# Designs tried in a protein design run: peptides against a protein of PDB entry 7QUU. Part 22

Target 1, 43 residues: chain A of PDB entry 7QUU
Amino acid sequence: DAVEPSVEKEYKKIISFRDTVFEGKHQQFLVPNNVRLKFLRDR

## One batch from the design tools (peptide; made by RFdiffusion4, then SolubleMPNN)

Design b2_p15_4_s1 (from b2_p15_4, 5 letters changed)
Fold by OpenDDE base, seed 4:
Structure b2_p15_4_s1 (fold): chain B 43 residues (1-43), chain A 15 residues (1-15)
Amino acid sequence: as target 1 above (43 residues)
Amino acid sequence: KFSTYEEIEEAEKKL
């Protein structure tokens, strides 16, 4: 199944936001497993 | 610290 383009865009935003705003902070973001697994399959 | 998607979305609204 192709990753729904909406879900991939949302996950990319979460990562970009984490990296920009929380750089150097040991903060982990809880991404839903379905979003995470879809994003990891397309890499 | 763990943040949920909702906590991230609320933090994005403050930028």
Scores: peptide ipSAE 0.027, ipTM 0.478, DockQ to the pose 0.251
Fold by OpenDDE base, seed 3:
Structure b2_p15_4_s1 (fold): chain B 43 residues (1-43), chain A 15 residues (1-15)
Amino acid sequence: as target 1 above (43 residues)
Amino acid sequence: KFSTYEEIEEAEKKL
C-alpha cells in the first residue's frame, strides 16, 4: 500500500524526534518524559 | 528501533 506523501513526511518527523531524544542527543530538561511520550502517542 | 509504544515508554524510564 502506498503511504500518502503527507503521512510519510509526518511519520519521518516523529521518528527523527524519537531517535534524537532516546539516543541522548536531546537535552532531557527541555522536554519532560511525559510530554515526549504524549507527543508520540497523540499522532 | 522501537516496535511498540511500550518499548518507547520503557526506554524513556531509563533516560
Scores: peptide ipSAE 0.024, ipTM 0.381, DockQ to the pose 0.045
Fold by OpenDDE base, seed 2:
Structure b2_p15_4_s1 (fold): chain B 43 residues (1-43), chain A 15 residues (1-15)
Amino acid sequence: as target 1 above (43 residues)
Amino acid sequence: KFSTYEEIEEAEKKL
């Protein structure tokens, strides 16, 4: 299933941000799915 | 690859 290249790029940025900010922290940065999906739609 | 935002949302629940 082809994700639009724009959506795939923004998703990878969110994951990279999560991994960078919470590296070495036992905390998952749980952005609520509705907020994440809104952010992907608004770009 | 996800085809919809719903499939993305369901995959994010598993991350």
Scores: peptide ipSAE 0.025, ipTM 0.438, DockQ to the pose 0.043; fails the geometry check
Fold by OpenDDE base, seed 1:
Structure b2_p15_4_s1 (fold): chain B 43 residues (1-43), chain A 15 residues (1-15)
Amino acid sequence: as target 1 above (43 residues)
Amino acid sequence: KFSTYEEIEEAEKKL
């Protein structure tokens, strides 16, 4: 199924933010899936 | 549309 172009753009911004904030950090921050979906839905 | 969290995680590994 195709992701809507609006949702794909917002998703790419979240990944870019993650990569910038955690650049050089070897610790994976385990964000629970429910918290991750809340962040995507509230935008 | 992603149907599962696993599909989201697999898409992230490709970015």
Scores: peptide ipSAE 0.024, ipTM 0.468, DockQ to the pose 0.046

Design b2_p15_4_s2 (from b2_p15_4, 7 letters changed)
Fold by OpenDDE base, seed 1:
Structure b2_p15_4_s2 (fold): chain B 43 residues (1-43), chain A 15 residues (1-15)
Amino acid sequence: as target 1 above (43 residues)
Amino acid sequence: KFSSYEEIEEEEKKL
């Protein structure tokens, strides 16, 4: 199923932020529930 | 609905 372009943009921001956190930059962010499972799987 | 990073990290530790 094609992910809506809005959700893909939000997901890319979440992934970019995740990668920054993994580099030791712990910042707080919120993940939309519709991309949460993708965030967990792609981490 | 949104989840925090901490809530996500705690769920990842359970997977």
Scores: peptide ipSAE 0.072, ipTM 0.494, DockQ to the pose 0.149
Fold by OpenDDE base, seed 4:
Structure b2_p15_4_s2 (fold): chain B 43 residues (1-43), chain A 15 residues (1-15)
Amino acid sequence: as target 1 above (43 residues)
Amino acid sequence: KFSSYEEIEEEEKKL
């Protein structure tokens, strides 16, 4: 299934936020559950 | 439904 361009854009933002947090910039953010499993695996 | 980063970090510590 082609990930809808909207969902891919949201996912890229979540990864950017994650990377910012892992770089020691502890910004709190919410992750939609539909991308959560991908967020964890792409660490 | 949304999850916080803290809830995700706790799940990542189990991987």
Scores: peptide ipSAE 0.074, ipTM 0.493, DockQ to the pose 0.148
Fold by OpenDDE base, seed 2:
Structure b2_p15_4_s2 (fold): chain B 43 residues (1-43), chain A 15 residues (1-15)
Amino acid sequence: as target 1 above (43 residues)
Amino acid sequence: KFSSYEEIEEEEKKL
């Protein structure tokens, strides 16, 4: 299923956040709930 | 409404 470009962009931010955490950096970001609910279902 | 990454990760661990 093709993920909407807006959802894919926020998913890439989540991956970047995880990478920064593993690098010992803490970069927080906020995700809109409408995009959040797609991430929770598509995993 | 917005959610932090931590709040998302905690819900993903419950699925």
Scores: peptide ipSAE 0.074, ipTM 0.493, DockQ to the pose 0.167
Fold by OpenDDE base, seed 3:
Structure b2_p15_4_s2 (fold): chain B 43 residues (1-43), chain A 15 residues (1-15)
Amino acid sequence: as target 1 above (43 residues)
Amino acid sequence: KFSSYEEIEEEEKKL
């Protein structure tokens, strides 16, 4: 199933934020509850 | 609904 372009953009933002946090950079960011655990565990 | 990274990390520690 093709991921909707809007949902793919949100996924890229979550991954970029995750990587920034693990580099010791933290900015306040809100993650959609329906996708949060999937993208944070897939390191 | 949206959650902060800190709220998500606390939930992952409970799983």
Scores: peptide ipSAE 0.072, ipTM 0.494, DockQ to the pose 0.150

Design b2_p15_4_s3 (from b2_p15_4, 8 letters changed)
Fold by OpenDDE base, seed 4:
Structure b2_p15_4_s3 (fold): chain B 43 residues (1-43), chain A 15 residues (1-15)
Amino acid sequence: as target 1 above (43 residues)
Amino acid sequence: KFSTYDEILEEEKKL
């Protein structure tokens, strides 16, 4: 299933924010539910 | 429509 281009852009931002959370630069951020499963899988 | 990172991390600990 092709991810919509808008959703893919937001997913890339979420991965970047996730990495900054692991680096201790951010405590938390919001994840859209439509990319949540992909966010978990690509960890 | 949205979840926090902490909610996602807590779900991963249950897998």
Scores: peptide ipSAE 0.077, ipTM 0.517, DockQ to the pose 0.128; fails the geometry check
Fold by OpenDDE base, seed 1:
Structure b2_p15_4_s3 (fold): chain B 43 residues (1-43), chain A 15 residues (1-15)
Amino acid sequence: as target 1 above (43 residues)
Amino acid sequence: KFSTYDEILEEEKKL
Protein backbone atom coordinates (compact mmCIF):
# COMPACT_ATOMS: atom_id res chain seq x y z
CA ASP B 1 0.00 0.00 0.00
CA ALA B 2 1.40 3.37 -1.02
CA VAL B 3 1.67 5.46 2.14
CA GLU B 4 0.43 8.96 1.36
CA PRO B 5 3.41 11.32 0.90
CA SER B 6 2.06 13.52 3.73
CA VAL B 7 2.07 10.58 6.18
CA GLU B 8 5.56 9.53 5.08
CA LYS B 9 6.88 13.08 5.65
CA GLU B 10 5.28 13.15 9.10
CA TYR B 11 6.76 9.73 9.90
CA LYS B 12 10.28 10.87 8.92
CA LYS B 13 9.94 13.88 11.23
CA ILE B 14 8.77 11.63 14.08
CA ILE B 15 11.76 9.30 13.59
CA SER B 16 14.13 12.29 13.58
CA PHE B 17 12.58 13.53 16.82
CA ARG B 18 12.69 10.02 18.31
CA ASP B 19 16.38 9.68 17.49
CA THR B 20 17.02 13.11 19.03
CA VAL B 21 15.30 11.92 22.21
CA PHE B 22 17.40 8.72 22.30
CA GLU B 23 20.51 10.87 21.95
CA GLY B 24 19.53 12.27 25.37
CA LYS B 25 17.82 15.55 24.38
CA HIS B 26 14.43 14.23 25.64
CA GLN B 27 12.50 16.63 23.41
CA GLN B 28 8.73 16.27 23.63
CA PHE B 29 6.87 15.93 20.32
CA LEU B 30 3.47 14.93 18.97
CA VAL B 31 2.95 11.78 16.90
CA PRO B 32 -0.01 11.51 14.49
CA ASN B 33 -2.03 8.38 15.27
CA ASN B 34 -1.87 7.24 11.62
CA VAL B 35 1.95 6.73 11.95
CA ARG B 36 2.07 5.83 15.69
CA LEU B 37 2.07 2.04 15.18
CA LYS B 38 4.92 2.31 12.66
CA PHE B 39 6.85 4.51 15.11
CA LEU B 40 6.45 1.88 17.86
CA ARG B 41 7.49 -1.03 15.58
CA ASP B 42 10.56 0.75 14.21
CA ARG B 43 11.90 1.64 17.69
CA LYS A 1 -5.56 12.88 16.47
CA PHE A 2 -2.07 12.99 18.04
CA SER A 3 -0.27 11.20 20.88
CA THR A 4 2.51 12.62 23.04
CA TYR A 5 5.98 11.08 23.26
CA ASP A 6 5.29 10.07 26.88
CA GLU A 7 2.13 8.20 25.84
CA ILE A 8 4.19 6.34 23.20
CA LEU A 9 6.91 5.40 25.73
CA GLU A 10 4.27 4.08 28.10
CA GLU A 11 2.81 1.87 25.35
CA GLU A 12 6.29 0.62 24.36
CA LYS A 13 6.83 -0.62 27.94
CA LYS A 14 3.72 -2.80 27.39
CA LEU A 15 5.03 -4.33 24.12
Scores: peptide ipSAE 0.086, ipTM 0.535, DockQ to the pose 0.150
Fold by OpenDDE base, seed 2:
Structure b2_p15_4_s3 (fold): chain B 43 residues (1-43), chain A 15 residues (1-15)
Amino acid sequence: as target 1 above (43 residues)
Amino acid sequence: KFSTYDEILEEEKKL
């Protein structure tokens, strides 16, 4: 299934912050479960 | 309900 453009944008944002979050340069952000479940299924 | 970024990454590694 094609990921909706809104969900893909938020997913790219999550990936972009990955390294900075692990380095402690960025605080972890919360993702709504409705969006989370879409990210997990569309991979 | 919300999930943390780390919780999402951990589940994503299991797929």
Scores: peptide ipSAE 0.074, ipTM 0.516, DockQ to the pose 0.129
Fold by OpenDDE base, seed 5:
Structure b2_p15_4_s3 (fold): chain B 43 residues (1-43), chain A 15 residues (1-15)
Amino acid sequence: as target 1 above (43 residues)
Amino acid sequence: KFSTYDEILEEEKKL
């Protein structure tokens, strides 16, 4: 499935936020459900 | 729909 450019942009933001959380700079963030499974696989 | 980071972590522990 071609990931829409909007969804890919959102996914890249979620990965950046994840990395920032792991660095202890953020406590939490919101993840769109459409990128959630990809977020878990790339973790 | 959105999920919180904590909700994702809690589901990941079940996988």
Scores: peptide ipSAE 0.091, ipTM 0.544, DockQ to the pose 0.149

Design b2_p15_4_s4 (from b2_p15_4, 6 letters changed)
Fold by OpenDDE base, seed 1:
Structure b2_p15_4_s4 (fold): chain B 43 residues (1-43), chain A 15 residues (1-15)
Amino acid sequence: as target 1 above (43 residues)
Amino acid sequence: KYSTYEEIEKAEKEL
């Protein structure tokens, strides 16, 4: 499914920081609800 | 609306 470019940009940003949170390099971040389902599916 | 990663992870464990 085509994700809107704005939503995809935010998703990529979230995924980029996800691994750094898991590694303890950064604090937890906020996930917009519009990208939440994709974030969970790709996790 | 936003959720923290921790809130998401908790919700997944409760499913």
Scores: peptide ipSAE 0.144, ipTM 0.588, DockQ to the pose 0.145
Fold by OpenDDE base, seed 5:
Structure b2_p15_4_s4 (fold): chain B 43 residues (1-43), chain A 15 residues (1-15)
Amino acid sequence: as target 1 above (43 residues)
Amino acid sequence: KYSTYEEIEKAEKEL
């Protein structure tokens, strides 16, 4: 399924925030449920 | 609908 360009852009932002959480720069962020499974696979 | 990172991490530990 082609991820809509808007959803892909949001996903890229979430991945960037994930990296800052892993580095301890941020405590938490919100993940849209529609990108959650992709987010988890790319971890 | 959104989930927090903490909610995701908890769900991963329960799997």
Scores: peptide ipSAE 0.147, ipTM 0.594, DockQ to the pose 0.147
Fold by OpenDDE base, seed 2:
Structure b2_p15_4_s4 (fold): chain B 43 residues (1-43), chain A 15 residues (1-15)
Amino acid sequence: as target 1 above (43 residues)
Amino acid sequence: KYSTYEEIEKAEKEL
């Protein structure tokens, strides 16, 4: 799968922040619309 | 353009 290593690292960071938001440990943050992957929305 | 998770969840409910 042709995901650039830089983009994959960014996605992993966004997923980690998502989990802390869903746990109520962090406030919601902004996600770029071009990086709106299905797994960022699925809980 | 940027969106919050709340805005993303609202957009998914409209689909």
Scores: peptide ipSAE 0.139, ipTM 0.590, DockQ to the pose 0.143
Fold by OpenDDE base, seed 4:
Structure b2_p15_4_s4 (fold): chain B 43 residues (1-43), chain A 15 residues (1-15)
Amino acid sequence: as target 1 above (43 residues)
Amino acid sequence: KYSTYEEIEKAEKEL
């Protein structure tokens, strides 16, 4: 399914921050539910 | 609606 360009840009930021949270450099961030399923699949 | 990374990680462990 095609992801809207705005949602895809937000998803890329979320993935970038995911790694920094895992490294302990940042606290937890919020993931919009509309990108959650893609976030789970691309992990 | 939003979820935390921790909530997502927990949901993945429950799958």
Scores: peptide ipSAE 0.149, ipTM 0.591, DockQ to the pose 0.166

Design b2_p15_5_s1 (from b2_p15_5, 6 letters changed)
Fold by OpenDDE base, seed 3:
Order: structure tokens, then C-alpha cells, then sequence
Structure b2_p15_5_s1 (fold): chain B 43 residues (1-43), chain A 15 residues (1-15)
């Protein structure tokens, strides 16, 4: 099933944040509580 | 929604 565009956008924010954290940087954003940090474990 | 800081803490546990 195709991920809803709204959910995909929020996952992209999490991925961007992951990369920012690895670079020792910070970026302010809001994330839905139901979003799992799956992309951090699967790096 | 979770704030950046709340998500940062959760991420630090997984890094």
C-alpha cells in the first residue's frame, strides 16, 4: 500500500533529523506521536 | 505531536 503523502512527509522530516543528529547539528520540527523512528534502526 | 527535544531523547537511545 502506498504511504499517504502526509505520512511520507513526516518520515522525511525524521530522516532529515537523523542525518542532522549524526552531523552534530540541531533542527527544530514537530513529529506526530504515532510515527515510529524505524529509519534510525535501519540505517 | 512530539517536540524536537522529546524526539531527540528517543533518537539518542537508538543511535
Amino acid sequence: as target 1 above (43 residues)
Amino acid sequence: YSTYEEIEEKIKELL
Scores: peptide ipSAE 0.043, ipTM 0.454, DockQ to the pose 0.205
Fold by OpenDDE base, seed 4:
Structure b2_p15_5_s1 (fold): chain B 43 residues (1-43), chain A 15 residues (1-15)
Amino acid sequence: as target 1 above (43 residues)
Amino acid sequence: YSTYEEIEEKIKELL
């Protein structure tokens, strides 16, 4: 499904936040390709 | 390890 440009921009910010915070804490997780944060689609 | 969903909820609380 097409994600709205506004949602995609928010997603990118959240991913950047995730990477900064969790990598800084040495926490790693695997995310499938093209996954979208479910709570952003409902905004 | 945390699940992806647990991470989403943590991020949702912080933003």
Scores: peptide ipSAE 0.050, ipTM 0.503, DockQ to the pose 0.329
Fold by OpenDDE base, seed 1:
Structure b2_p15_5_s1 (fold): chain B 43 residues (1-43), chain A 15 residues (1-15)
Amino acid sequence: as target 1 above (43 residues)
Amino acid sequence: YSTYEEIEEKIKELL
């Protein structure tokens, strides 16, 4: 199943955050379909 | 592998 473009954008934000904040750890994680990271919105 | 939820909670603690 193709990941929705919105979900892919949110996923990339998590990866960028992980690489910056979690000391470049390359740990993979399972992202279910329909995931939305509303908390990563700029204030 | 970490779950999405585990990472989401860790991120929330840092925001």
Scores: peptide ipSAE 0.048, ipTM 0.477, DockQ to the pose 0.138
Fold by OpenDDE base, seed 2:
Structure b2_p15_5_s1 (fold): chain B 43 residues (1-43), chain A 15 residues (1-15)
Amino acid sequence: as target 1 above (43 residues)
Amino acid sequence: YSTYEEIEEKIKELL
């Protein structure tokens, strides 16, 4: 299915963040359950 | 709290 351009842009930012921050570190970050990505709230 | 992987999976399901 065609993803809305806004959703794809947010996804790409998250992937870029992951790759930049955790590259070679095998680290993960925790996100509070009450903090949602903008596009997840708009659906 | 959710892990990055759990969030990534949810995002992938929406893409």
Scores: peptide ipSAE 0.066, ipTM 0.541, DockQ to the pose 0.174

Design b2_p15_5_s2 (from b2_p15_5, 8 letters changed)
Fold by OpenDDE base, seed 1:
Structure b2_p15_5_s2 (fold): chain B 43 residues (1-43), chain A 15 residues (1-15)
Amino acid sequence: as target 1 above (43 residues)
Amino acid sequence: YSTYEEIEKEEKKLL
């Protein structure tokens, strides 16, 4: 499915956040509830 | 929106 550029930008932020958290940096960010499960599994 | 800690807590309940 084609992801809108605005949504893709938010996905990139979520991936960067996820990676930062998993590296133990524990930075606090908000993740959209509708996409969070996908991004956490794909780490 | 949820924090990472909230998400991890919910996902652990789904496993």
Scores: peptide ipSAE 0.048, ipTM 0.439, DockQ to the pose 0.165
Fold by OpenDDE base, seed 3:
Structure b2_p15_5_s2 (fold): chain B 43 residues (1-43), chain A 15 residues (1-15)
Amino acid sequence: as target 1 above (43 residues)
Amino acid sequence: YSTYEEIEKEEKKLL
């Protein structure tokens, strides 16, 4: 199934946030509950 | 939706 452009945009935000956190930067970010653990652990 | 701090607290409970 083609990922909706709106959903893809949110995934890109989560990945960018994850990378920022792994660089030792503290940022408050809202993550969807259904995908948050996958995106944070998939380094 | 959850904040990073909420996620971190939940992950620490699952470990």
Scores: peptide ipSAE 0.043, ipTM 0.437, DockQ to the pose 0.165
Fold by OpenDDE base, seed 5:
Structure b2_p15_5_s2 (fold): chain B 43 residues (1-43), chain A 15 residues (1-15)
Amino acid sequence: as target 1 above (43 residues)
Amino acid sequence: YSTYEEIEKEEKKLL
């Protein structure tokens, strides 16, 4: 199923944040309240 | 919606 372009943009932001954190950088942006940092632990 | 930093402050202790 095609992911809605708005939802895809949100996922890309979350991934960008993850990568920024891994680089020791920090940038603020809005994400859904149900987002969790489990993907950081799984690295 | 929240800032990812707000979520990070809550969950970063679990890393």
Scores: peptide ipSAE 0.051, ipTM 0.467, DockQ to the pose 0.199
Fold by OpenDDE base, seed 4:
Structure b2_p15_5_s2 (fold): chain B 43 residues (1-43), chain A 15 residues (1-15)
Amino acid sequence: as target 1 above (43 residues)
Amino acid sequence: YSTYEEIEKEEKKLL
């Protein structure tokens, strides 16, 4: 199944968010709220 | 959508 370009863009943002958290980098990028809530629950 | 800084500020309120 071809991942829709919208889903791939969201996935790239999730990875960027995760990497930013783990690296302790304070980058100003937008994260989807659903991804944020998942991350907070999985911590 | 939220910025990383907004997320960090909210996490600090939950600690």
Scores: peptide ipSAE 0.043, ipTM 0.406, DockQ to the pose 0.162

Design b2_p15_5_s3 (from b2_p15_5, 7 letters changed)
Fold by OpenDDE base, seed 1:
Structure b2_p15_5_s3 (fold): chain B 43 residues (1-43), chain A 15 residues (1-15)
Amino acid sequence: as target 1 above (43 residues)
Amino acid sequence: YSTYEEIEEEEKKLL
């Protein structure tokens, strides 16, 4: 599925945040509900 | 929008 450039940019930020959290750098960040499943699966 | 912690807690309930 072609992801809109805006959504892809947000997704990349979410991945960067996720990686930071998994490194033990607990930060508060808001994830869009429409990408939350992909966020966890791509971990 | 949800926090990472909220998402993890909700997804754990769906598994």
Scores: peptide ipSAE 0.050, ipTM 0.446, DockQ to the pose 0.166
Fold by OpenDDE base, seed 4:
Structure b2_p15_5_s3 (fold): chain B 43 residues (1-43), chain A 15 residues (1-15)
Amino acid sequence: as target 1 above (43 residues)
Amino acid sequence: YSTYEEIEEEEKKLL
């Protein structure tokens, strides 16, 4: 199944968010709220 | 959508 371009873009944002958290970098980037809520629950 | 800073500030309120 071809991953829809929308889903791939969201996935790239999730990875960027994760990497920013792990590296302790305070970059101003937009994270989807659903990803944010998952991160907060999995912590 | 939220910024990383907005997420960190909300996490600090939950601790």
Scores: peptide ipSAE 0.046, ipTM 0.417, DockQ to the pose 0.162; fails the geometry check
Fold by OpenDDE base, seed 5:
Structure b2_p15_5_s3 (fold): chain B 43 residues (1-43), chain A 15 residues (1-15)
Amino acid sequence: as target 1 above (43 residues)
Amino acid sequence: YSTYEEIEEEEKKLL
């Protein structure tokens, strides 16, 4: 199994967060800024 | 680095 880069793993967590952000069902994690900026662009 | 809480606050400003 190809180990996904750390940035891609955190991006997937942010996408999961996006789907639940307004439901208040997300956990709090620290996210790399490059992944965060991609999230805000892709919304 | 940012928290999901900080992202959530910015999401609310962009809606």
Scores: peptide ipSAE 0.052, ipTM 0.428, DockQ to the pose 0.189
Fold by OpenDDE base, seed 3:
Structure b2_p15_5_s3 (fold): chain B 43 residues (1-43), chain A 15 residues (1-15)
Amino acid sequence: as target 1 above (43 residues)
Amino acid sequence: YSTYEEIEEEEKKLL
């Protein structure tokens, strides 16, 4: 199934946030519960 | 939705 553009945009935000955190930057970010663990572990 | 801190605390409980 093609990922809707709205959902893809949210995934890109989560990935960007993850990368920022792993660079040692502290940012508060709200992550959807259904995808959060996948995006944080797949680094 | 969860904050990063809430996610990190839950991951520590699952490991």
Scores: peptide ipSAE 0.046, ipTM 0.450, DockQ to the pose 0.165

Design b2_p15_5_s4 (from b2_p15_5, 4 letters changed)
Fold by OpenDDE base, seed 3:
Structure b2_p15_5_s4 (fold): chain B 43 residues (1-43), chain A 15 residues (1-15)
Amino acid sequence: as target 1 above (43 residues)
Amino acid sequence: YSTYEEILKKEEELL
């Protein structure tokens, strides 16, 4: 399925956040979907 | 709720 460009941008922010916070360790972290996207957008 | 593992799977689908 073609991911919408808006969704792709938010995932890129999540990836950047993940890599910055966890130093590439890919730690399992549970977050509410809407809270996470909003949090990353507001940064 | 989603995990970072679920994010990684979606990242793989985006690549």
Scores: peptide ipSAE 0.088, ipTM 0.551, DockQ to the pose 0.194
Fold by OpenDDE base, seed 1:
Structure b2_p15_5_s4 (fold): chain B 43 residues (1-43), chain A 15 residues (1-15)
Amino acid sequence: as target 1 above (43 residues)
Amino acid sequence: YSTYEEILKKEEELL
Protein backbone atom coordinates (compact mmCIF):
# COMPACT_ATOMS: atom_id res chain seq x y z
CA ASP B 1 0.00 0.00 0.00
CA ALA B 2 1.25 3.47 -0.89
CA VAL B 3 1.88 5.39 2.34
CA GLU B 4 0.34 8.85 2.18
CA PRO B 5 2.78 11.78 2.61
CA SER B 6 0.99 12.85 5.82
CA VAL B 7 1.47 9.39 7.34
CA GLU B 8 5.13 9.35 6.28
CA LYS B 9 5.74 12.69 8.05
CA GLU B 10 4.09 11.32 11.19
CA TYR B 11 6.32 8.22 11.22
CA LYS B 12 9.46 10.31 10.66
CA LYS B 13 8.58 12.29 13.79
CA ILE B 14 8.09 9.04 15.71
CA ILE B 15 11.52 7.82 14.53
CA SER B 16 13.08 11.10 15.68
CA PHE B 17 11.29 10.76 19.02
CA ARG B 18 12.62 7.22 19.45
CA ASP B 19 16.18 8.22 18.58
CA THR B 20 16.35 11.38 20.72
CA VAL B 21 14.06 10.63 23.69
CA PHE B 22 14.36 6.84 24.01
CA GLU B 23 18.05 6.73 22.98
CA GLY B 24 17.26 3.80 20.66
CA LYS B 25 15.83 1.68 23.52
CA HIS B 26 12.80 -0.49 22.78
CA GLN B 27 10.75 0.89 25.67
CA GLN B 28 7.04 0.15 25.61
CA PHE B 29 4.80 3.19 25.39
CA LEU B 30 1.24 3.84 24.24
CA VAL B 31 0.51 6.61 21.77
CA PRO B 32 -3.09 7.87 21.52
CA ASN B 33 -4.08 7.62 17.85
CA ASN B 34 -5.82 11.01 17.74
CA VAL B 35 -3.13 12.84 19.78
CA ARG B 36 0.07 11.19 18.42
CA LEU B 37 1.61 14.31 16.83
CA LYS B 38 0.74 16.43 19.88
CA PHE B 39 2.32 13.79 22.14
CA LEU B 40 5.57 13.98 20.12
CA ARG B 41 5.54 17.81 20.07
CA ASP B 42 5.21 18.01 23.85
CA ARG B 43 8.47 16.07 24.30
CA TYR A 1 -3.72 3.71 20.92
CA SER A 2 -0.69 2.22 19.18
CA THR A 3 2.22 0.51 20.92
CA TYR A 4 5.87 1.27 20.22
CA GLU A 5 6.20 -2.16 18.56
CA GLU A 6 3.23 -1.45 16.28
CA ILE A 7 4.87 1.86 15.28
CA LEU A 8 8.23 0.11 14.69
CA LYS A 9 6.54 -2.47 12.44
CA LYS A 10 4.89 0.32 10.42
CA GLU A 11 8.28 2.08 10.18
CA GLU A 12 9.87 -1.09 8.75
CA GLU A 13 7.10 -1.26 6.14
CA LEU A 14 7.60 2.45 5.30
CA LEU A 15 11.43 2.36 4.90
Scores: peptide ipSAE 0.084, ipTM 0.548, DockQ to the pose 0.141
Fold by OpenDDE base, seed 4:
Structure b2_p15_5_s4 (fold): chain B 43 residues (1-43), chain A 15 residues (1-15)
Amino acid sequence: as target 1 above (43 residues)
Amino acid sequence: YSTYEEILKKEEELL
């Protein structure tokens, strides 16, 4: 499925967030959407 | 809320 460029950019930020926070841990986590979006924006 | 698995799924959809 073609992902819109805006959505793709947001997903790339999500991946960067995941990798930074959980690199080497691979632990399951839950993040509130509002908190997650704040961290994604700040990166 | 998003899960780790939901993030992985979104990554898979982009690759």
Scores: peptide ipSAE 0.086, ipTM 0.551, DockQ to the pose 0.149
Fold by OpenDDE base, seed 2:
Structure b2_p15_5_s4 (fold): chain B 43 residues (1-43), chain A 15 residues (1-15)
Amino acid sequence: as target 1 above (43 residues)
Amino acid sequence: YSTYEEILKKEEELL
């Protein structure tokens, strides 16, 4: 499926956050559909 | 809201 560039950019931020914070932890968390990296860090 | 697992699945679709 073609992903819209705006959506792709938001997912890349989530992925980067995952790699930085959750690497090797396998911690489960909930995020909004349109999430910003700031929201993830503040939780 | 999406789970971490749902994000991983979407990552696979983005790669």
Scores: peptide ipSAE 0.088, ipTM 0.559, DockQ to the pose 0.167

Design b2_p15_6_s1 (from b2_p15_6, 4 letters changed)
Fold by OpenDDE base, seed 4:
Structure b2_p15_6_s1 (fold): chain B 43 residues (1-43), chain A 15 residues (1-15)
Amino acid sequence: as target 1 above (43 residues)
Amino acid sequence: TTYEEILEKEKELLK
């Protein structure tokens, strides 16, 4: 089964935004895996 | 697609 194309497109935008914002000086920002999984479960 | 399959795919995208 595939994730819906709309949801995948939204995540690709979030990743691109993150990569742009955290380029250079912000490369040290690590979101813990447990916090990421909580965010995904709570929406 | 189950909720668990969506969740795992989203987790992979957010790495």
Scores: peptide ipSAE 0.021, ipTM 0.386, DockQ to the pose 0.053
Fold by OpenDDE base, seed 3:
Structure b2_p15_6_s1 (fold): chain B 43 residues (1-43), chain A 15 residues (1-15)
Amino acid sequence: as target 1 above (43 residues)
Amino acid sequence: TTYEEILEKEKELLK
């Protein structure tokens, strides 16, 4: 199935947020998928 | 697309 452009845009925002918060100075924190989805819902 | 369908697609993208 083709991913809708709106869903892909929000996914890219989550990935960018994850990379900014967790990749800089901290160990690979395995952010659970449920926590990632919570950040989308709270926007 | 309903809110639930968006959340389901987002869960699939995060797998």
Scores: peptide ipSAE 0.021, ipTM 0.383, DockQ to the pose 0.049
Fold by OpenDDE base, seed 5:
Structure b2_p15_6_s1 (fold): chain B 43 residues (1-43), chain A 15 residues (1-15)
Amino acid sequence: as target 1 above (43 residues)
Amino acid sequence: TTYEEILEKEKELLK
């Protein structure tokens, strides 16, 4: 299935956010996954 | 792709 270009851009933001969190840049914030998803959608 | 399918993929990417 071809991922729509808009959805692919959102996935790239999610992957970048994940990498930033796992690199420890945001480890101080225990943000639940649902709140993380809201933050990425509002961006 | 439904909103729910996008949301599930987003959750998998955040695990």
Scores: peptide ipSAE 0.023, ipTM 0.403, DockQ to the pose 0.077
Fold by OpenDDE base, seed 2:
Structure b2_p15_6_s1 (fold): chain B 43 residues (1-43), chain A 15 residues (1-15)
Amino acid sequence: as target 1 above (43 residues)
Amino acid sequence: TTYEEILEKEKELLK
């Protein structure tokens, strides 16, 4: 099945936000994939 | 699309 394009766009925004906060100007914080998935699951 | 299929696509986007 295809994920709805609206849902995929929301996930891309969350990834972009994460990258801005954790990989951007202040501190590169390597978030493990399991922690990233926990954030998406607990939303 | 099930919740599990959504999570699998999320994993692919996070790789």
Scores: peptide ipSAE 0.022, ipTM 0.390, DockQ to the pose 0.051

